# Peptides against a protein of PDB entry 4Z5W, part 235

Target 1, 305 residues: chain A of PDB entry 4Z5W
Amino acid sequence: IPDVFLELNKLWYFSAQSNLFNGEMPRSLSNSRSISLLSLRNNTLSGQIYLNCSAMTNLTSLDLASNSFSGSIPSNLPNCLRLKTINFAKIKFIAQIPESFKNFQSLTSLSFSNSSIQNISSALEILQHCQNLKTLVLTLNFQKEELPSVPSLQFKNLKVLIIASCQLRGTVPQWLSNSPSLQLLDLSWNQLSGTIPPWLGSLNSLFYLDLSNNTFIGEIPHSLTSLQSLVSKENAVEEPSPDFPFFKKKNTNAGGLQYNQPSSFPPMIDLSYNSLNGSIWPEFGDLRQLHVLNLKNNNLSGNIP

## One batch from the design tools (peptide; made by RFdiffusion4, then SolubleMPNN)

Design b2_p30_2_s1 (from b2_p30_2, 21 letters changed)
Fold by OpenDDE base, seed 4:
Structure b2_p30_2_s1 (fold): chain B 305 residues (1-305), chain A 30 residues (1-30)
Amino acid sequence: as target 1 above (305 residues)
Amino acid sequence: EEEEEEKELLEKELEELLKSLLPQSSSEVS
């Protein structure tokens, strides 16, 4: 990418995704005062990620995913006072979340999927301070760590939590009950154990639950048959934020930006590949909005309702 | 086999989610 962004003082959106760009990110780009949306996803960019947050005062979205960047996670990103969305998926950092992210009040969506992030306890302790955090994706990190169950952890505004394929140990953490706006929970492909907690059925906005490929035991909580978002379309108390990808509301923001509805996340309960026992509750028939119920490869018994 | 297919599906779903978290230009949906 050429170092010509100083002259582009009106450039608001720059997308150069899915190209063959190599080398470092241009210094003029890292100092752009005009750029709000930056996507360099799916390239071969390398070196250390550096953004001059004092210059980049309009930066709201950053996608650097699927690049060959190296080094530490930029600890100065919280100084980008308008930065809401960060995608750092598939960047191999081999690092912990910076302590400075406690101050990241503009942050609404964060992904480190498959980014060699370490220390899930520290990561969650830091990120709980991000009061505007709605989407958190941490899949393919924290290999064989323990998922912290500290009840003091609080993600008040969390709507999406995905921490799949980490081989995480522990139980479904009770601190998730402090996230009443949770719409999507994926903890699949871990080594989570214990029972599925009944309080999951109190998450009235929860429409997608993946707990598949774990070591859960006991009965399916009957409270899952009362998930309000899956019972009635009208009982979805919280209109998903227009920033939530799952809803077709054309973000008729005056700039012509749309969020793609991920057709990939149907209303779902996946509890497959566990050690669950007992019956399938006939009251799953009350979940009129449910598209997928996956209970395969368990120890369930009785009649299919 | 099923485990590999399910992991590949999860990776694809996550990739689509991650794309959806970012504002897409209306021109990329055509």
Scores: peptide ipSAE 0.053, ipTM 0.674, DockQ to the pose 0.040
Fold by OpenDDE base, seed 3:
Structure b2_p30_2_s1 (fold): chain B 305 residues (1-305), chain A 30 residues (1-30)
Amino acid sequence: as target 1 above (305 residues)
Amino acid sequence: EEEEEEKELLEKELEELLKSLLPQSSSEVS
């Protein structure tokens, strides 16, 4: 990418995704005062990620996913006071989340999917301080670590949590019961054990639950048949924040930004590939909004209702 | 085989999610 962005003092959006760009990020781009949206995903960019947050005062979204960046996660990102969305998926950091992220109050959406992130305990302890954090994706990290069950962890505004394919050990963590706005939970493809906790059915906004490919035992909690978001559309208490891509509000924000509807996440309960026993509750028939109920490869018995 | 297909599906769904979190310019829809 040429180092010409100093002259582009009105450049608000720069997308150069899915190209063959190599080398480092241009210094003029890392110092741009005008850029709000930066996407460089799916390139061969390399070196250390450096952003001059004191210059980049308009930066709101950063997508650097699927690049060959190296080194530590940039600890100065919390100084980008308007930075809301970060996608660092498929960047092999081999690092922990920086302690500075405790101060990342502008952060609303974070992905480190397949980024060789280590120490899930430290990551969650840090990220719980991000009061505006709504979407957290940590899939394909923390290999064979233990999912923290520390009840003091609090993600009060969390709407999406995806921590799939980590081979995580432990149980469904009790601290998730403190996330009443949770809409999507994916803990699939782990080594989680114990019973599925009944308090999951108290998450009134939860419409997508994937606990598949684990080692869960016991009965399916009857409380899952009372998930309000899956019973009725009217009882979806929290108006989805317009910043949340899952919701059909065509917020024609005055800037002509369209969020892709994630048509990819139907209302779903997937409990497949576990060791669950007992019956299928007939009250699953009350979940009128449910599109997918996957219970395959369990030890369930009795009649299909 | 089935496990690889399910992992590939999860990776695709996750990629579409991540794309949806980023505001797209309306100029790419023309």
Scores: peptide ipSAE 0.055, ipTM 0.673, DockQ to the pose 0.039
Fold by OpenDDE base, seed 5:
Structure b2_p30_2_s1 (fold): chain B 305 residues (1-305), chain A 30 residues (1-30)
Amino acid sequence: as target 1 above (305 residues)
Amino acid sequence: EEEEEEKELLEKELEELLKSLLPQSSSEVS
């Protein structure tokens, strides 16, 4: 990418994703005062990520995913006071989350999926201080670590938590009960054990639950048959459109082709590939909004209701 | 309008990312 962004003083959005760009990110780009949205996803960019947050005062979104960047996670990103969304997926940092991220109050969405992030305990202890954090994706990190169950962890505004394919040990952590706005939980493809906790059924906004491919035992909690988001449409709290509404509110007025792209996440309960026992509750029939119920490869018995 | 289109683009990118992170049930173990 050429070093010409100083002259582009009106450039608000720069998308150069899915190209063949190589080398380092231009220094003029790292100092752009005008850029709000920066996507360089799916390139071969390399070197250290450096952003001059004192210059980049308009930066609201940063997507650098699927690049060949190396070195440390930029510890100065919390100084980008308008930065809400960060996608660093598939960047091989081999690092911990910086302690400075405790101060990242503008942060609403963070992905480090498959980024060789280490120390899940430190990561969650840091990120709980991000009071505006709604989406957290940490899949394919923390290999064989223990998922912390520390009750003091609080993600009050968390709507999406994905920590799949980490081979994590432990149990479903009690601190998730402190996230009443949780809509999507994926803890699949881990080594999580114990019982599925009944308090999951108290998460009134939870419409997508994936606990598949773990080592859970015991009965399916009957409280899952009372998940309010899956019982009725009216309890889909029209909370003001999250910065990433999984449900595209169809703007009815623009006569454009309604590409009904099926919602990427159907209303789902996946408990497959565990060691669950007991019966399927007939009251799963009350979940009128449920699209997918996957209970395969368990030790369930009795009648199918 | 432009700011809404950009939000929609960012939402699509996140949806695509999230789709790529979910274990697709279709890995038939051959």
Scores: peptide ipSAE 0.027, ipTM 0.603, DockQ to the pose 0.052; fails the geometry check
Fold by OpenDDE base, seed 2:
Structure b2_p30_2_s1 (fold): chain B 305 residues (1-305), chain A 30 residues (1-30)
Amino acid sequence: as target 1 above (305 residues)
Amino acid sequence: EEEEEEKELLEKELEELLKSLLPQSSSEVS
């Protein structure tokens, strides 16, 4: 990428994703005062990630995913006072989350998917201080670590949590009950054990639950048949926040609430590939909004309702 | 094999999720 961004003093949006750009990020780009949205995803950019947050006062979104960046996670990112969304997926940091992220109050969405992040306990302890954090993706990290169950962990505004394919040990953590706005939970492809906790059915906004490919035992909690978001359309009218994709747009022309869900996230309960036993509850028939119920490869018995 | 296919699917779903969380330019919503 050429070092010409000093001349682009009105540049608000720069997308150069899915190109063949190599080398380092231009210094003029790292000092841009005008840029709000920066996407350089899916290139071969290299070197240390550096952003001059004192200059980049308009930066609201940063996508650097799928690049060959090296070194540490930029600890100064919390100084970018308007920065809401960060995608660092597929950047091999081999690092822990910086302690400075405790101060990241502007942060609403963070992904480190497949970024060789280490120490899940420290990561969650740090990120719980991000009061505006709504989306957290930590998939393909923390290999064979233990998912912390510390009840003091609090993600009050969390709507999306994805921590899949980490080979994590432990149980479904009780601290998730402190996230009443949770809409999507994926803990699939781990080594999680114990029973599925009944309090999951109290997450009234939860429409997507993936606990597949774990070592869960016992019965399916009957409380999952009471997931309000899957029973009725009426209660899930949160106004569309532009920061979250899963909001109901009122289609003004059709009188219907259209979910702007990515087609990849249907209303779903996946409990497949576990060691669950007992019966399928007939009251799953009350989940009138449920699109996918996957219970395959368990020890379930009785009648199919 | 099945674990690798599921990881690839999950990575694609996460990429689409992340794209939807990024402010799309008004031209991609048409």
Scores: peptide ipSAE 0.028, ipTM 0.623, DockQ to the pose 0.040

Design b2_p30_2_s2 (from b2_p30_2, 20 letters changed)
Fold by OpenDDE base, seed 1:
Structure b2_p30_2_s2 (fold): chain B 305 residues (1-305), chain A 30 residues (1-30)
Amino acid sequence: as target 1 above (305 residues)
Amino acid sequence: DEEKELEELLKLLEQLLKESLLPKSSSDIS
């Protein structure tokens, strides 16, 4: 990428995604005062990620995913006072989340998917201080660590939590009950054990639950048959998170399901590939908004309702 | 199959992240 961004003093949006760019990020780009949206995803960019947050006063979005960046996570990112969204997926940091992220009050959405992040306990302890954090993706990190169950952990505004494919040990953490706005939970492909907690059914906004490929035991909590988001169309939390239009209002126009809506996650409960026992609750029939119920590869018995 | 589903989910989420960054169309401020 050429180092010409100093001349582009009105450049608000720069997307160079899905190209063959290599080398380091241009210094003039790292100092751009005008850029609000920066996407360099899916390139072969290398070196240390550096952004001059004192210069980049308009930066609201940063997508550097799927690049060959190295070194530490930039600890100065919280100084980018308007920065809301960060995508660092598929960048191999081999690092912990910086403690400075405790101060990242502008942060609404963060992905470190497959970024060789270490120390889940520290990561969650830090990120709980991000008061505006709504979406957190930590998939493919923390290999064989223990998912902390500390009840004091609080993600008050969390709507989306994805921590899949980490081989995490432990149980479904009770601190998730402190996230009443949770809409999507994926803890699949871990080594989580114990029972599925009944309080999950109290998450009235939860429409997508993936607990598949774990070591859960016991019965399916009957409370999952009462998930309000899956019972009623009206309780489809109409608050489009401005940051994640998972729920575009179905245009109430009676015509066919034009899934031309931005690809929304289907309403889903996946509990497959566990050691769950007991019966399938007939009251799953009350979940009129449920699109996918996956219970395969368990120890379930009795009649299919 | 399941790894592919996860990858698709992550791609979708990444796309949603980008879409969310777009200024809300002025129509929803009424």
Scores: peptide ipSAE 0.031, ipTM 0.610, DockQ to the pose 0.034
Fold by OpenDDE base, seed 3:
Structure b2_p30_2_s2 (fold): chain B 305 residues (1-305), chain A 30 residues (1-30)
Amino acid sequence: as target 1 above (305 residues)
Amino acid sequence: DEEKELEELLKLLEQLLKESLLPKSSSDIS
């Protein structure tokens, strides 16, 4: 990419996705005062990620996913005071989350999916201080670590948590009960054990639950049949935060708030590939908004309701 | 301008979420 962005003082959006760009990110781009949205995903960019946050005062979204960047996670990113969204998926850092991220108050969405991030305990301890954090994706990291269950962990505003395919040990962490706005939980493809906790059914905004491919035992919590977001459309009236892609108000002139749930995340309960026993609760029939109920490859018995 | 910025931000977030599911979908296709 040429180093010409100093002349582009009105450039607010730059997208150069899915090209053959190599080398380092241009220094003029890292110093752009005008850019709000930057996407360089799916290239062969390399070197250390460096952003001059004192210059990049308008930067709100950064997508560098699927590049050949190396080194540490940029510890100065919290100094980008308007930076809300970061996608660092498929960048192989082989690093821990910087302690400086405790101060990342502008952060609303973060992905490190498949980024060779280490130390989940430190990561969660740091990220809990990001009070505006709504979306957290940590899939394909922390290989064979233990998912911390420390009750002091608190993600008050968390709406989406995806920590799949980490081979994580432990149980469903009780600190998630402190996230009442949680809409999507994916802990699939781990080595999580114990019982599925009943308090999951108290997460009234939860419409997508994936606990598949774990080692859960015991009965399916009856409380999952009372997930309010799946029982009725009326109680799903959390005003879609404009920061959350799932809830574009279609201004359809007909007075029904059709929440266009992205087709990528249908209302779902997936408990497949566990060691769950007991019956299928007939009250799953009350979940009128549920599109997918996957209970395959368990030890369930009795009648299908 | 602000509406377009918001639309592009939302598209980026949608893509971020899709990318988080890709490891599962790729394992289901194999």
Scores: peptide ipSAE 0.146, ipTM 0.736, DockQ to the pose 0.055
Fold by OpenDDE base, seed 5:
Structure b2_p30_2_s2 (fold): chain B 305 residues (1-305), chain A 30 residues (1-30)
Amino acid sequence: as target 1 above (305 residues)
Amino acid sequence: DEEKELEELLKLLEQLLKESLLPKSSSDIS
């Protein structure tokens, strides 16, 4: 990429994704005052990630995923006061999340999917301080670590949590009960054990639950048959903040908030590939908005309702 | 344009979510 971005003083959006760009990020790009949206995803860019946050005052979104960047996670990113969204997926850092991220108040969406991030306890302890954090994706990290169950952890505004394919040990953490706005929970492809907690059915906004490919035991909590987001269209009172791709408000003239769930995330309960026993509750028939109920490869018995 | 900024933010969020699900689709084929 040429070092000419100083001349592009009106450049608001730069997308050069899915090309063959190599080398480092141009210094003029790292100092751009005009850029709001930067995507360099899926290239062969290398070196250390450096952004001059004092210059990049308009930066709101950063996608550097699937590049050959090396070194530490940039600890100065919290100084980018308008930076809301970060995608660092598939960048092999071999690092912990920086302590400076405790101050990352502009952060709304973060992905480190498959980025060789270590120490899930430290990561969650840091990220709980991000008061505006709504989307957190940590898939394919923390290999064979224990998912912390510390009740002091609080993600009050969290709507999407995805921590799949980490081989995590532990149980469904009680601190998730402090996230009443949670809409999507994916803890699949781990080594989580114990029972599925009944309080999970009290998450009134939860429409997508994936606990598949774990070691859960016991009965399916009856409270899952009362998930309000799956019972009725009407009780979704809070318009999900426009920051969530799941809720394109199609202005259809009829006053019902049609949650146009993206076809990629249908209303779903997936409990497949566990060691669950007991019966399928007939009251799953009350979940009129449910598209997918996957209970395969368990020890369930009795009648199918 | 705030509408365009929001649209591109939503696209990025959708991409983040898709990237998180890709490993599952590969394992269901095995």
Scores: peptide ipSAE 0.107, ipTM 0.721, DockQ to the pose 0.052
Fold by OpenDDE base, seed 2:
Structure b2_p30_2_s2 (fold): chain B 305 residues (1-305), chain A 30 residues (1-30)
Amino acid sequence: as target 1 above (305 residues)
Amino acid sequence: DEEKELEELLKLLEQLLKESLLPKSSSDIS
């Protein structure tokens, strides 16, 4: 990429994704005062990620995913005071989350999917301080670590948590009960054990639950038949998170952006590939909004309701 | 254009979520 971005003083959106760009990010780009949206995804860019946050005062979104960047996670990113969304998926950092991310108050969405991130305990302890964090994707990291169950962990505004395919040990952590706005939980493809906790059924906004491919035992909590988001369309707390296009806003206000995009995430409960026993509750029939119920490969018995 | 900025942020969010689910589809092909 040529180092000409100083001349582009009105450049607000730069997308150069899915090209053959190599080498380092241009220094003029890292100093752009005008850029709000930067996407360089799916290239062969290399070196250390560096952003001059004192210059990049308009930066709101950063997508650097699927590049050959290396080294540490940039500890100065919290100084980018308008930076909301970060995609660092498929960048092999071999690092921990920087302590400076405790101060990342503008952060709303973060992905480190398949980024060789280590120390899940430290990562969650740091990221809980991000008061505006709604979306957290940490899939394919933390291999064979223990999922922390520390009750002091609090993600009050969390809507999406995806920590799949980590071979994580432990139980479903009680601190998730402190996330009442949680809409999507994926802890699939781990080594989680114990029983599925009844308090999951109290997450009234939860419409997508994947606990598949774990080592859960005991009965399916009856409280899962009472998930309010799956019982009725009306009690889906349309807190319009404008940030989630996946939720069909009801056609109430004629003038709003029709996010008529079919939810790429159908309303789902997947408990497949566990060691669950007991019966299938007939009250699963009350979940009128549920599209997918997957209970295959368990030790369930009795009648199919 | 704030509307365009929001739309692009939402597209990025959708991409983040899609990237998280891709490993599940590859295991069904083995």
Scores: peptide ipSAE 0.101, ipTM 0.719, DockQ to the pose 0.051

